# Peptides against a protein of PDB entry 4N7V, part 35

Target 1, 222 residues: chain A of PDB entry 4N7V
Amino acid sequence: TLRSITSPLVAHRLKPIRQKTKKAVVSILDSEEVCVELVKEYASQEYVKEVLQISSDGNTITIYYPNGGRGFPLADRPPSPTDNISRYSFDNLPEKYWRKYQYASRFVQLVRSKSPKITYFTRYAKCILMENSPGADFEVWFYDGVKIHKTEDFIQVIEKTGKSYTLKSESEVNSLKEEIKMYMDHANEGHRICLALESIISEEERKTRSAPFFPIIIGRKP

## One batch from the design tools (peptide; aimed at target 1 K15 K114 I128)

Design b2_p20_3_s4 (made by RFdiffusion4, then SolubleMPNN; from b2_p20_3, 7 letters changed)
Fold by OpenDDE base, seed 2:
Structure b2_p20_3_s4 (fold): chain B 222 residues (1-222), chain A 20 residues (1-20)
Amino acid sequence: as target 1 above (222 residues)
Amino acid sequence: DEEEEKKRLEEIRKEFEELE
């Protein structure tokens, strides 16, 4: 099943973006829907031959073929659906579209990993918890120039000198210089606080069913 | 911050192209 290889994409709260690649254009719309436009080139002109429009919660996929499959000239936005439209739920999506859905999902996940959910200013750094899940990315920009970027898979450190390195295990983290450990400790504290705030705010959001509380900014740059 | 947003967008574009 599709669910066995990916979860429904989640595009809520993401800003609009349009990314053109060789084979496709992937967009997050103002509506927070996600569109994959499959592009073909004919006579030096690019045409959209197929469109997958995915709901913001990833559960509904609308597929259409512009101009009865003849294609529509590539523009700055997806072409409007015609009368030949198919609508599927996530669990009923035909297998032939799974790769394209995964393509959209990867894009959305990447965007989420770069989209601030919580920005927290400490005395020493700007901390940012991102939208991706599970294991949201966490960035710490120290005011003195040091940067720490935590992902589910690694920790990247950029020192004042510009020296950059990646840590992928606890042993590597434990082998850090004492000076760097101080930054790591602060980053970890900021991370803990952001996760705690995320939990609290999310719970309140669930209870009130009001407009989204995120993204949120805590404090200000000194 | 608009400048930070632009930078993030560029990172997204670059990284996604690398994934393709």
Scores: peptide ipSAE 0.456, ipTM 0.915, DockQ to the pose 0.790
OpenDDE base, seeds 1, 3, 4, 5: peptide ipSAE 0.452, 0.449, 0.449, 0.449; ipTM 0.914, 0.913, 0.913, 0.914

Design b2_p20_4 (made by RFdiffusion4)
Pose (drawn by RFdiffusion4):
Structure b2_p20_4 (pose): chain A 222 residues (1-222), chain P 20 residues (1-20)
Amino acid sequence: as target 1 above (222 residues)
Amino acid sequence: EEELEEAREKAEEEAISVDL
């Protein structure tokens, strides 16, 4: 059953983005709702045969077929719903559409991985904690020129040369120049600080009923 | 990738600024 494989998507605090493609148009609206529009081409013009719209919390799914000859003319914004529409909860979503919800879930998870939640400026680097929690990606751009990309699985180092390599395990990073560990440790301290900063601020956010406390930009680029 | 980079820049520009 859907939920066997996937969890409801989270599109909160994400910026509006629209993505055209040969098959479909997947987007995130200003209301932070995820919209998936299937697209067909006819008479040198594009038609829409199905629209999936998922709530910000991913719990509510609305699907409408503007069933008509020629479908729906493709535009820059999602079309208004027709009358032959549908609405399901996440658990009550039919066996159909499951391939499409999973696609939308990946789209969102990809966008969160490139959405800054906390931006921290150190003496040596620009630190960014991303939105794809738990275990969000951590990116460090040293003013020195070195780039460090941290994942729950990976550590990625891009030296000033452009010489790039990936370090997966603790043993692999230990196989190191005892100078690059400074870049590694400074980035890890920055990661420690951002995870700490995120916790005490999101804690205050649960104490409140206001506009989101994210994203944050801390300090300034010297 | 370009659209994500634009969205990321916009998120940094519109973020809550905190001075230290």

Design b2_p20_4_s1 (made by RFdiffusion4, then SolubleMPNN; from b2_p20_4, 9 letters changed)
Fold by OpenDDE base, seed 4:
Parts: structure tokens; C-alpha cells; sequence
Structure b2_p20_4_s1 (fold): chain B 222 residues (1-222), chain A 20 residues (1-20)
């Protein structure tokens, strides 16, 4: 099943963006829907032959073929759906569209990994917890120039000198120089705080059923 | 903030290498 290989994409709170590749254009719309436009070239003109429009919660996929399948000239936004529209739930999406859905999902995850959910200013750094999940990216920009980027898979460190390296195991983290460990400790504390705040705020969102509280900024640069 | 968003957009565009 599609669910066995990916979860429904989540585009809530993401800003609109449009990214073109050779064969496709992927967009996050103002509505927070995600569109994959499949592009074909004919006579030096690009045409959108197929569109997958995915709801912000990833659960509904609307597929249409612009201009009766003849294609619609590529523009600055997806062509509007017309007549022959197919609507699927995530669990009922035909397998032939799974690759395209995965494409959209991966794009959304990437965007989420670059989208601040919580910005937290400490005495020493700007900490940013991103929107992606699970294991949201966490970036720490120290005011002195050190940067730490934590992902689910690795930790990247950029030192004052510009030296950059990636840590992929706890052993490597434990082998850091003491001076770097201090930055790591601060980053970890900021991370803990952001995660705690995320939990608290999310719980309040659940209770109040209000509009999203995120993104949120806590503190200010000293 | 706008510059940061633009920078992030650029980074996203540069980082995404997925093609169909």
C-alpha cells in the first residue's frame, strides 16, 4: 500500500512556493494544497499534461488532465481543473500515481525542514525548530558564527573557522573537542526547550481548536 | 526575515534534486 511506504503529506503552515524541474513543477499554493504538474515539451513549448492536486493534509488527491489531455501551456500556477477530474483518498490512490505522490511528499518534507516552527533566541544563539516530522530539523545559529544543524540522521557542525563536519553517531558526538561540546550542550538545551514548548503549544491548540499558534518566536536577539 | 525566507527558498531550490 501507499501507506506502507509513505505517510500523507502535511503542508499546513507552509508558505507558497513553486519549484520547476525538467519534467515537473511542484507547488505549494496559498491554500496550502500541493500541486504536481507533469510537464511535456512540444515545439519548444512546455505543456502541463497532468496535475495532481493534493490537499493540505495529504488525504485527498485530485487528478486532472488539462485541456482534455492535450495539455495546457505551463504558466506561473497550475491550470484549473475542468471536466475530467478524478478524486481519490490517500488509501485509494491508484498505484500508478504513487511515485508522483511520493515526489510531492518528499518536496513537502524538504520545505518543512526549512520552515521555522519555533524560533527561540537564547543569550548565545538563534535556535530554530523546523516543521518537518518526525525528528524535526533543529538549527542553532550562534552569534559568534558557530552553526549546528541537527537532523534525525546527523548533526552538522560549522565552526568559527568555517570548518564543517557531520556527526552520524553518538560516538562521534562524544569524541568532539571540549570547546565544541559546549556549543553542542547549548544546542541540546535549546532543542529540549523548543520541543517542550512545541508540546505545550500543540496541546493548547488541541484544547482550544483555534487557529494555528505556529510559527512562534520566543525572545529576541540580545 | 524576508531575506531569510528568500534564502531558504533558494536553498530549497538548490537542494531539491528530485525529478520525475
Amino acid sequence: as target 1 above (222 residues)
Amino acid sequence: DKLLEEAKEKLIKEAIKIDL
Scores: peptide ipSAE 0.040, ipTM 0.736, DockQ to the pose 0.060
OpenDDE base, seeds 1, 2, 3, 5: peptide ipSAE 0.026, 0.037, 0.034, 0.031; ipTM 0.664, 0.735, 0.707, 0.701

Design b2_p20_4_s2 (made by RFdiffusion4, then SolubleMPNN; from b2_p20_4, 9 letters changed)
Fold by OpenDDE base, seed 3:
Structure b2_p20_4_s2 (fold): chain B 222 residues (1-222), chain A 20 residues (1-20)
Amino acid sequence: as target 1 above (222 residues)
Amino acid sequence: DELLEKAREELIKEAIHIDL
């Protein structure tokens, strides 16, 4: 099943974006829906031959073929749906579209990893917890130029000199110079605080059922 | 917002390899 390969994408709170690749254009719309436009080139012109429009919660997929399948010239936004529209739930999506859904999902996950959910200013750094999950990316921009980027898979460190390296194991983290460990300790503390606040705020958001509380900014740059 | 612009710039760079 598709569910065994990927979970429904989540585009809530993401800002609009349109990204072109060789074979497709992927967009997050103002509605937070996600569109995959499949592009074909003919006589040095680009045409949209197929569109997958995915709901913000990833559970509904609308598929249409512009201009009766002949394609519509690529523009600055997805073409309007035609009369021949298919609508699927995530679990009922035909296998022929799974790769395209995965494409959208990967893109959305990337966008989420670059979308601030919580910005937290400490005395020493700007800390940012991103929207991706599980294991949201966490970035720390120290005011003195040091940067730490934590992901589920690695920690990247950029030192004051501009030297950059990636840590992929606990042993490598433990082998850091004492000076860098101080930055890491601060980053970890900021991370812990952001996660705690995320939990508390999310619970309050659930209770009130109001407009989204995120993204939020806590504090200000000194 | 400067943060948003930087984030999007980085996103574009990383998204180039994501294709069908």
Scores: peptide ipSAE 0.044, ipTM 0.753, DockQ to the pose 0.044
OpenDDE base, seeds 1, 2, 4, 5: peptide ipSAE 0.038, 0.040, 0.031, 0.040; ipTM 0.743, 0.750, 0.657, 0.748

Design b2_p20_4_s3 (made by RFdiffusion4, then SolubleMPNN; from b2_p20_4, 10 letters changed)
Fold by OpenDDE base, seed 4:
Structure b2_p20_4_s3 (fold): chain B 222 residues (1-222), chain A 20 residues (1-20)
Amino acid sequence: as target 1 above (222 residues)
Amino acid sequence: DELLEKAREELIKNAIKIDL
């Protein structure tokens, strides 16, 4: 099943973006829907032959073939659906579309990893918890130039000198210079705080059933 | 926000490496 290889994509709170590749254009719309436009070139003109429009929660996929399958000239936005529209649930999506859905999902996940959910300013750094899950990316930009980027898989450090390295184990973290450990300690504290705030804010959001609270900014740059 | 803009630029650079 599709579910065995990916979960429904989640595009909530993501800003619109349009990314062109050779074979496709993927977009997050103002509506937070995701569109995959399959592009073919003919006579030096690019045409959209197929569109997958995926709901913001990833559970509904609308597929259409512009201009009766003849294609529609590539523009700055997806062509509007007209005739011969097929609508599928995530679990009923035909296998022939799974690769395209996965493409959309990977793109959305990438966007989420670069989309601030919580921005937290400390005395020493700008900390950012991103939207991706599980294990949201966490970036710390120290005002003196040091950068720490935490992901589910690694920690990347960029020192003042520009020296960059990646840590993949606790032993490597423990082997850091004492000066760098201070930055790491601060980053970890900021991360803890952001995660705590995320939990608290999410709970309040659930209770109030109001407009989304995220993204949120805590404090300001000194 | 300059950081956000840089993040988006990086996103685009990374995304261009992804194709069907």
Scores: peptide ipSAE 0.043, ipTM 0.758, DockQ to the pose 0.044
OpenDDE base, seeds 1, 2, 3, 5: peptide ipSAE 0.037, 0.043, 0.041, 0.040; ipTM 0.742, 0.755, 0.755, 0.752

Design b2_p20_4_s4 (made by RFdiffusion4, then SolubleMPNN; from b2_p20_4, 9 letters changed)
Fold by OpenDDE base, seed 4:
Structure b2_p20_4_s4 (fold): chain B 222 residues (1-222), chain A 20 residues (1-20)
Amino acid sequence: as target 1 above (222 residues)
Amino acid sequence: DKLLEEAREELIKEAIKIDL
């Protein structure tokens, strides 16, 4: 099943974006729906031959073929669905569309990893918890130029000198210079705080049943 | 926000590596 290889994509709270590749254009719309436009070139003109429009929660996929399958000229936005649209649930999506859905999902996940959910200003750094899950990316931009980027898989450090390296184990973290450890300690503290705030805010959001609380900014740059 | 701009730039750079 599709569910065995991916979860429904989640595009909530993501800002609109449009990214073109050779074979496709993927967009997050103002509605937070995700569109994959399959592009073909003919006579030096690009045409959209197929569109997958995925709901913001990833559970509904609408597929249509612009201009009766003849294609519609590529524009700055997806063509509107017209005739002969097919609508599928995530679990009923035909296998022939799975790769395209996965493409959309991966793109959304990438966008989420670059989308601030919580911005937290400390005395020394701007900390940002991103929207991706599980294990949201966490970035710390120290005001002196040091940067730490934490992901589920690694920690990247950029020192004042511009020296950059990646840490993939606790042993490597423990082998850091004392100066860098200080930055790491601060980053970890900021991360803990952001995660705690995320939990608290999410709970309050659930109780309030109002507009989304995220993204949120805590504090301000000194 | 410079950070957001940089993030978007990085996103674009990474996204172009994804293809069908």
Scores: peptide ipSAE 0.034, ipTM 0.699, DockQ to the pose 0.044
OpenDDE base, seeds 1, 2, 3, 5: peptide ipSAE 0.026, 0.032, 0.032, 0.029; ipTM 0.659, 0.688, 0.705, 0.674; seed 1 fails the geometry check

Design b2_p20_5 (made by RFdiffusion4)
Pose (drawn by RFdiffusion4):
Structure b2_p20_5 (pose): chain A 222 residues (1-222), chain P 20 residues (1-20)
Amino acid sequence: as target 1 above (222 residues)
Amino acid sequence: EEEEEEIEEEYEEELEEELE
C-alpha cells in the first residue's frame, strides 16, 4: 500500500518553481502546493490530460480530468479545476496515481536538498544547512575557495585547484592531509552550530503561531 | 539584501542543473 514505500511529502517554506519537460509540468505554487500536470502534444500545441495537486503537508490530494476534446491548453499556471474532480486523503489514494505521487515526492525532496534553511557566515566560510530534514545536506563554501559538501552518507571536498574527491567513512577522512582536516573540522563546527541554532529557534516556533522562522541568514560575508 | 540575492541565484542555478 502507498505508505508502504513513501511518506507524505513536505513542501512548506519552499520557493515557487515551475519545470517544463517533454512529458509533464511539475511545479510548486505560491501557496506551497505541489502541482503535477500531465501533458500531451497535438496540432503543434500542448494539451493537458490530467492534473494532480497535493497539499503542502502532503496529506490531501486533488485530481481532476478536464475531460474534453483536446484536453486542456498548456499555460504558465496550473488550470482551474473542472467539475469531474476528485479529492482523497493520503491513505485513501487509489492504487492508481501511486507512481505519480512518488515522483512528486522525489521532486520535492530534491528541491529541499537545495533550499537553504540556515545561512551562517564564519570568518573563513559561508555555511548553509538545507531543508531536507532529517539529516539535511550541509554545504560549506570557504572564501579561500574550497568547497565541502556533507550528506548523511557522504563528505565531499573540492579543493581550490578544482581537485575533487568523495570521502564516505570515518576511516576514509582520516586518510588525510593534516591541513585539510582544518577545513573539515571548521565545517563540522559550523554544522554543529547550525544544527544547534536550528533546534532552539524551531523550538520557539512551536511556542508561536506566526510566520515561519525560516530561512535565516546569520552574519554577513566579510 | 545583496547577499541574499547572490545566494538565491547560486542555489537556483544548481537546482536547475539537477532538475535537468

Design b2_p20_5_s1 (made by RFdiffusion4, then SolubleMPNN; from b2_p20_5 with E1M I7L E9K E17K)
Fold by OpenDDE base, seed 2:
Structure b2_p20_5_s1 (fold): chain B 222 residues (1-222), chain A 20 residues (1-20)
Amino acid sequence: as target 1 above (222 residues)
Amino acid sequence: MEEEEELEKEYEEELEKELE
């Protein structure tokens, strides 16, 4: 099943973006829907031959073929659905579209990993918890130039000298220089606070059933 | 179908590179 290889994409709270590759254009719309346009080139003109429009919660996929499959000239936005429209739920999506859905999902996940959910300014750094899940990316930009980027899989450190390295295990973290450990300690504290605040705010958001509370900024740059 | 899957994989790799 598609569910066994990916979860429904979640594009909520993401800003509109349009990213073109050689053979595809992926967009997050103002509606927070995600569109994948398959592009083919004929006589130096690009045409959209197929469009997957995915709902913001990833559960509904609308597939259509512009101009009855003849294609529509590539523009600054996806072509409107006209002919040969099919609508599927996530669990009923034909297998032939799974890779395209995964493409959209990866794009959304990448955008989420770069989309601030919580920005927290400390005395020493700008901390950012991103939208991706599980294990949201966490970036710490120290005002003195040190940067720490935490993901679910690794921790990247950029020192003042520009020296950069990646830590993939707890043993490597424990072997850090004392000076770097101080930055890591601060980063970890900032991370803990952001996660705690995310939990509290999310719970309050659930209770109120109001408009999204995120993204949120806490504090200001000193 | 196999060609489409290969092409789609290339799309993913290209997209990731462009957004990095």
Scores: peptide ipSAE 0.029, ipTM 0.603, DockQ to the pose 0.105
OpenDDE base, seeds 1, 3, 4, 5: peptide ipSAE 0.029, 0.028, 0.028, 0.026; ipTM 0.605, 0.600, 0.602, 0.588; seed 3 fails the geometry check

Design b2_p20_5_s2 (made by RFdiffusion4, then SolubleMPNN; from b2_p20_5, 8 letters changed)
Fold by OpenDDE base, seed 5:
Structure b2_p20_5_s2 (fold): chain B 222 residues (1-222), chain A 20 residues (1-20)
Amino acid sequence: as target 1 above (222 residues)
Amino acid sequence: MEEEKELEEIYSKELEKELA
């Protein structure tokens, strides 16, 4: 099943973006829908031959073939669906489209990992919890130049000198120099606070059923 | 604008890997 490959993508709260590659253009629209435009080149002109338009919650996929399958010249936005439109639920998406959906999902997840959900200014750093899940990325930009990037898979440290290294185990974290451990401790505290706030705010959002509270900024830059 | 360009570059590189 498609679900065994990927979960429905979640594009809520993401800013519009359009990213072109050789074979495709992927977009997050103002509506928070995600579009994958399959591109073919003919006579030095690029044409959109197929479009997958995915709802913001990932559960509805609309597929159409611009200009009756002849293709539509690549523009600054996806071509509008006009005819020969197929609509699928996530669980009913034909297998031939699974790879394209996965592509969209990976793109959205990448965007989410770079999209601030909570920005928290401490005395020493700018902390950012990102939108991706599970295990949201967490970045700490210390005002003195140290940077820490936490992901579900690793922790990257950039020292004042520009020296960069990646930690993938607890033992490696424990082997850090004492000076770096202090930064890590601060980063971990900021992370804890952001996670706690995320939980509280999300619960309030659920109760209120109003406009999204995220992204949120806490504190002030010194 | 510089940050956006950097993000676009990152996205492009990552997307190319996924489509390859």
Scores: peptide ipSAE 0.032, ipTM 0.670, DockQ to the pose 0.123
OpenDDE base, seeds 1, 2, 3, 4: peptide ipSAE 0.030, 0.034, 0.029, 0.026; ipTM 0.668, 0.678, 0.669, 0.565; seeds 1, 2 fail the geometry check

Design b2_p20_5_s3 (made by RFdiffusion4, then SolubleMPNN; from b2_p20_5, 6 letters changed)
Fold by OpenDDE base, seed 1:
Structure b2_p20_5_s3 (fold): chain B 222 residues (1-222), chain A 20 residues (1-20)
Amino acid sequence: as target 1 above (222 residues)
Amino acid sequence: DEEEKELEEEYEKELQKELE
């Protein structure tokens, strides 16, 4: 099943973006829908041959073939749906479209990992909790130039000197120089606070059932 | 089909590189 490969993508709260590759264009629209345009080149002109339009919650996939399958010239936005439109639920998506859906999903996941959910300014750093889940990325930009990037899989450290390294275990973290541990301690505290605030705010958001509270900014740069 | 799958995997890799 498609579900065994990926979960429905979640594009909520993501800003519009359009990313072109050689053979595809993937977009997040103002509506937070996700579009995958499959691109072919004919006579030095790029044409959109197929479009997958995925709902913001990932559960509905609309597929159409512009200009009766002849293709529509690539533009700055997806072509309008044709009269020949197929609509599928996530669980009913034909297998031939699964990889394209996965492509869209991974794009969204990547965008989410780069999309601030909570920005928290401390005395020493700008802390950012990202939108991806589970295990949201957490970045700490210290005002003195040190950067710490935490993911579910690793911690990347960029020192003042520009030296960069990746930590993949607790033992490696514990082996850090004391000066770096201070940055790590601060990063961890900022992370804890962001996670706590995320939980509290999300609960209030659930209760109010209004417009999303995120993204939020807490504090200000000194 | 398998060929289409391979192509989509290539597209994904390309996209990843462009967004990094």
Scores: peptide ipSAE 0.036, ipTM 0.632, DockQ to the pose 0.068
OpenDDE base, seeds 2, 3, 4, 5: peptide ipSAE 0.030, 0.034, 0.034, 0.030; ipTM 0.630, 0.630, 0.628, 0.630; seed 5 fails the geometry check

Design b2_p20_5_s4 (made by RFdiffusion4, then SolubleMPNN; from b2_p20_5, 7 letters changed)
Fold by OpenDDE base, seed 1:
Structure b2_p20_5_s4 (fold): chain B 222 residues (1-222), chain A 20 residues (1-20)
Amino acid sequence: as target 1 above (222 residues)
Amino acid sequence: EEEEKELEEYYDKKLEEELA
């Protein structure tokens, strides 16, 4: 099943973006829908031959073939749906479209990992909790130039000197120089606070069923 | 800009692998 290889993509709260590759253009629209445009070149012109339009919650996929499959010239936005439109649920998506959906999903996941959900300014750093899940990325930009990037898989450190390294185990973290440990301690505290705030705010969102509270900014840059 | 470039590079490679 498609579910065995990917979960429904989640594009909520993501800003519009359009990324072109050689064979496709993937977009997040203002509506938070995700579009995959399959591109073919003919006579030095790029044409959109197929479009997958995926709902913001990933559960509905609309597929259409512009100009009856002849293609529509590539533009700055997806072509409008034609008369030949197929609509599928996630669980009913034909296998021939699974790779394209997976591509869209991975794109959205990457965008989420770079999309601020909570920005928290401390005395020493700008802390950012990202939208991706589970294990949201967490970045700490210290005002003195040190950067720490935490993911589910690793911690990347960029020192003042520009030296960069990746930590993949607790033992490596424990082996850090004392000066770097101080930055790590601050980053960890900022992370804890962001996670706590995320939990509290998410609960309030659930209760009120209002417009999303995220993204939020807490504190001010000194 | 950096984010967009990283996304482009990542997905150009992935599309070639998955959609070729």
Scores: peptide ipSAE 0.033, ipTM 0.633, DockQ to the pose 0.071
OpenDDE base, seeds 2, 3, 4, 5: peptide ipSAE 0.026, 0.029, 0.027, 0.027; ipTM 0.594, 0.633, 0.595, 0.571; seeds 2, 4 fail the geometry check

Design b2_p20_6 (made by RFdiffusion4)
Pose (drawn by RFdiffusion4):
Structure b2_p20_6 (pose): chain A 222 residues (1-222), chain P 20 residues (1-20)
Amino acid sequence: as target 1 above (222 residues)
Amino acid sequence: LPVTFGTFEELDEIYPVPVF
């Protein structure tokens, strides 16, 4: 059953983005709702045969077929719903559409992995904690020129040269130059600080009923 | 340290990495 494989998507605090493609148009609206429009081409013009719209919390799914000859003319914004529409909860979503919800879930998870939640400026680097929690990606751009990309699985180092390599495990990073560890440790301290900063602020957010406390930009690029 | 809430335009300037 859907929910065996996937969890409801989270599109909160994400910026509006629209993505055209040969098959479909997947987007995130200003209301932070995820919209998936299937697209067909006819008479050198594109038609829409199905629209999936998912709530910001991913719990509510609305699907409408503007069933008509020629479908729906493709525009820059999602079309208004027709009358032959549908609405399901996440758990009550039919066996159909499951392939499409999973696609929308990856789309959102990809977007959160490139969405800054906390931006921290150190003496040596620009630190960014991303949105894809838990275990969000951590990216460090040293003013020195070195780039460090931290994942729940990976550590990625891009030296000033452009010489790039990936370090997976604790043993692999220990196979180091004892100078690059400074970049590694400074980035890890920055990661420690951002995870700590995120916790005490999101804690105050649960105490409140206001506009989101994210994303944050801390300090300034010297 | 100065603390500000990030707008999407400011964040795109700071973080110029395309999503696609």

Design b2_p20_6_s1 (made by RFdiffusion4, then SolubleMPNN; from b2_p20_6, 7 letters changed)
Fold by OpenDDE base, seed 5:
Parts: sequence; structure tokens; C-alpha cells
Structure b2_p20_6_s1 (fold): chain B 222 residues (1-222), chain A 20 residues (1-20)
Amino acid sequence: as target 1 above (222 residues)
Amino acid sequence: MEIRLGTFEELEEIYPEPVF
């Protein structure tokens, strides 16, 4: 099943972006829908031959073939659907489209990992909890130049000197220099706070059922 | 809200386009 290779993508609260590659264009629209455009080149002109338009919650996929399958010139946005539109639910998406959906999903997840959900300014650093899930990325930019990037898979440290290294185990974290451990402790505290706030705010957001509360900014840059 | 993305080339390196 499609679900065995990916979950429905979640594009809520993401800013519009359009990435062109040789064979495709992937976009997040103002509507928070996600589009994958299949691009073909003919006579030095690029044409969109196929479009997958995915709802912001990932559960509805609309597929159409611009200009009756002849293609539509590539533009700054996906061509509008007109006729011969197929609409599928996530669980009913034909297998021939799974790879394209997976690509869209991975792209969205990447964008989410780079999209601030909570920005928290501490005395020593700018902390950012990202939108991706589970295990949202967490970045700490210390004002003195140290940087820490936490993901579900690793922790990257960039020291003042520019020296960079990646930690993938608790033992490696424990082997850090004492000075770096202090930065890590601060980062961990900021992370804890952001996670706590995310939980509380998300619950209130659920109760209110109004406009999104995220992204938020907490504190002031010194 | 700012998206802290690198260049599209960097994104392509991490997530190359699928073969259609």
C-alpha cells in the first residue's frame, strides 16, 4: 500500500515554494496544496504534461493532464485544471502515482524541517523548533557563534572556530568537551521549553478551532 | 515565518527528483 511507503503529507502553515528540477517542478501553493508537475522539453521549450495536486492534509490527490495531454508551457505556477480530472483519496491512489506522491511527501517533510514553528530567544541563543514530525528538528544559534542542530537522527555541533562534527550516540555526546556540554545543556533546556509550549499551544489551538497559533516567537533577541 | 532552506541544488542533492 501507499501507506507502507509514506504517510499523508502535511503542508499546513508552510510558506509557498517552487522548486524546479530537470524533469519536475514541485510546489507548495498559497493554498498550502502541493503540486508535482511533470516536465518535458520539446524544441527548447518546457511543457507540463502531468500534474498531481495534493491537498494540504495529503488525503486528496487531483491528477490532470494539461491541454488534453499535449502539455502546457511551463510557467511560474501549475496550470489550472480544466477537464479530464481524476480525484483520488490517499488510500485509493493508483500505484503508478505512488513514487510521485512519495517525492512530494519527502519534499514537504524537508521544507517542514526548515520551517520555524516556535522561535525562542534566550539570553544566550536563538532557539528554533521546526514543523517536521515526529521528532521535529531543533536549532540553536548561540549569539557567540556556536550552533547546535538536533534532529531525530543526530546532533550537529558547529563550534566558534567553525569546527563541525556530528554526534549519533549518547556516548559521543558524553565525550564532548566540558565547554561544549554547557552549550548542549542550554540547547536541551530550550528544546524542552519549546516542546512544552508546543504541546500547550496545540491543545489550546485544538479547543479554539480558529486561525493557527503557529508560528510563534517567544522572547526578544538581546 | 522564514523558511531556512538552502539552495535548490542542495535540496536536490538530499532529495533528488524521482524517475518518472
Scores: peptide ipSAE 0.032, ipTM 0.716, DockQ to the pose 0.055
OpenDDE base, seeds 1, 2, 3, 4: peptide ipSAE 0.031, 0.027, 0.030, 0.032; ipTM 0.689, 0.640, 0.704, 0.685; seed 3 fails the geometry check

Design b2_p20_6_s2 (made by RFdiffusion4, then SolubleMPNN; from b2_p20_6, 8 letters changed)
Fold by OpenDDE base, seed 4:
Structure b2_p20_6_s2 (fold): chain B 222 residues (1-222), chain A 20 residues (1-20)
Amino acid sequence: as target 1 above (222 residues)
Amino acid sequence: MEIRLGTFEELEEIYPEPIF
């Protein structure tokens, strides 16, 4: 099943973006829908031959073939759906579209990993919890130039000297120089706080069912 | 029509810094 490969993408709270590649254009629309435009070149002109329009919650996929499959000239936005469209739920999406959905999902996940959800200023650093899940990326930009980037899979450290390295295990973390451990400790504390705040704010958001509370900024740069 | 799934590394090259 598609679900065994990926979960429905979540594009809520993401700002519009349009990314062109050789064979596709992926967009997050102002509506927070996600569009994958499949591009084909003909006579030195690019045409959109197929569009997957995915709802912001990833659960509805609308597929259409512009101009009856003849294609629509590539523009600055996806071509509008026509009456000749197919609409699928996530769980009913034909397998032939799974790869394209996965592409959209990966793109959205990447964008989410670069989209601040909580920005928290400490005495020593700007901490940013990102939108991706599970295991949201967490970046710490120390005012002295040290940077720590935590993901679910690794921790990247950039030292004052510019030396950078990636840690993939607790043993590697434990082997850090004491100076770096201090930065890591601060980063971890900031991370803990951001996660706690995320939980609290999300709960209040759920209760009110109002406009999104995120992104949020806490504190200010000294 | 096939679409090549980019690696995260390839995608990160496009978005090396936070978007916002």
Scores: peptide ipSAE 0.027, ipTM 0.620, DockQ to the pose 0.085
OpenDDE base, seeds 1, 2, 3, 5: peptide ipSAE 0.029, 0.026, 0.026, 0.035; ipTM 0.682, 0.618, 0.680, 0.701; seeds 1, 5 fail the geometry check

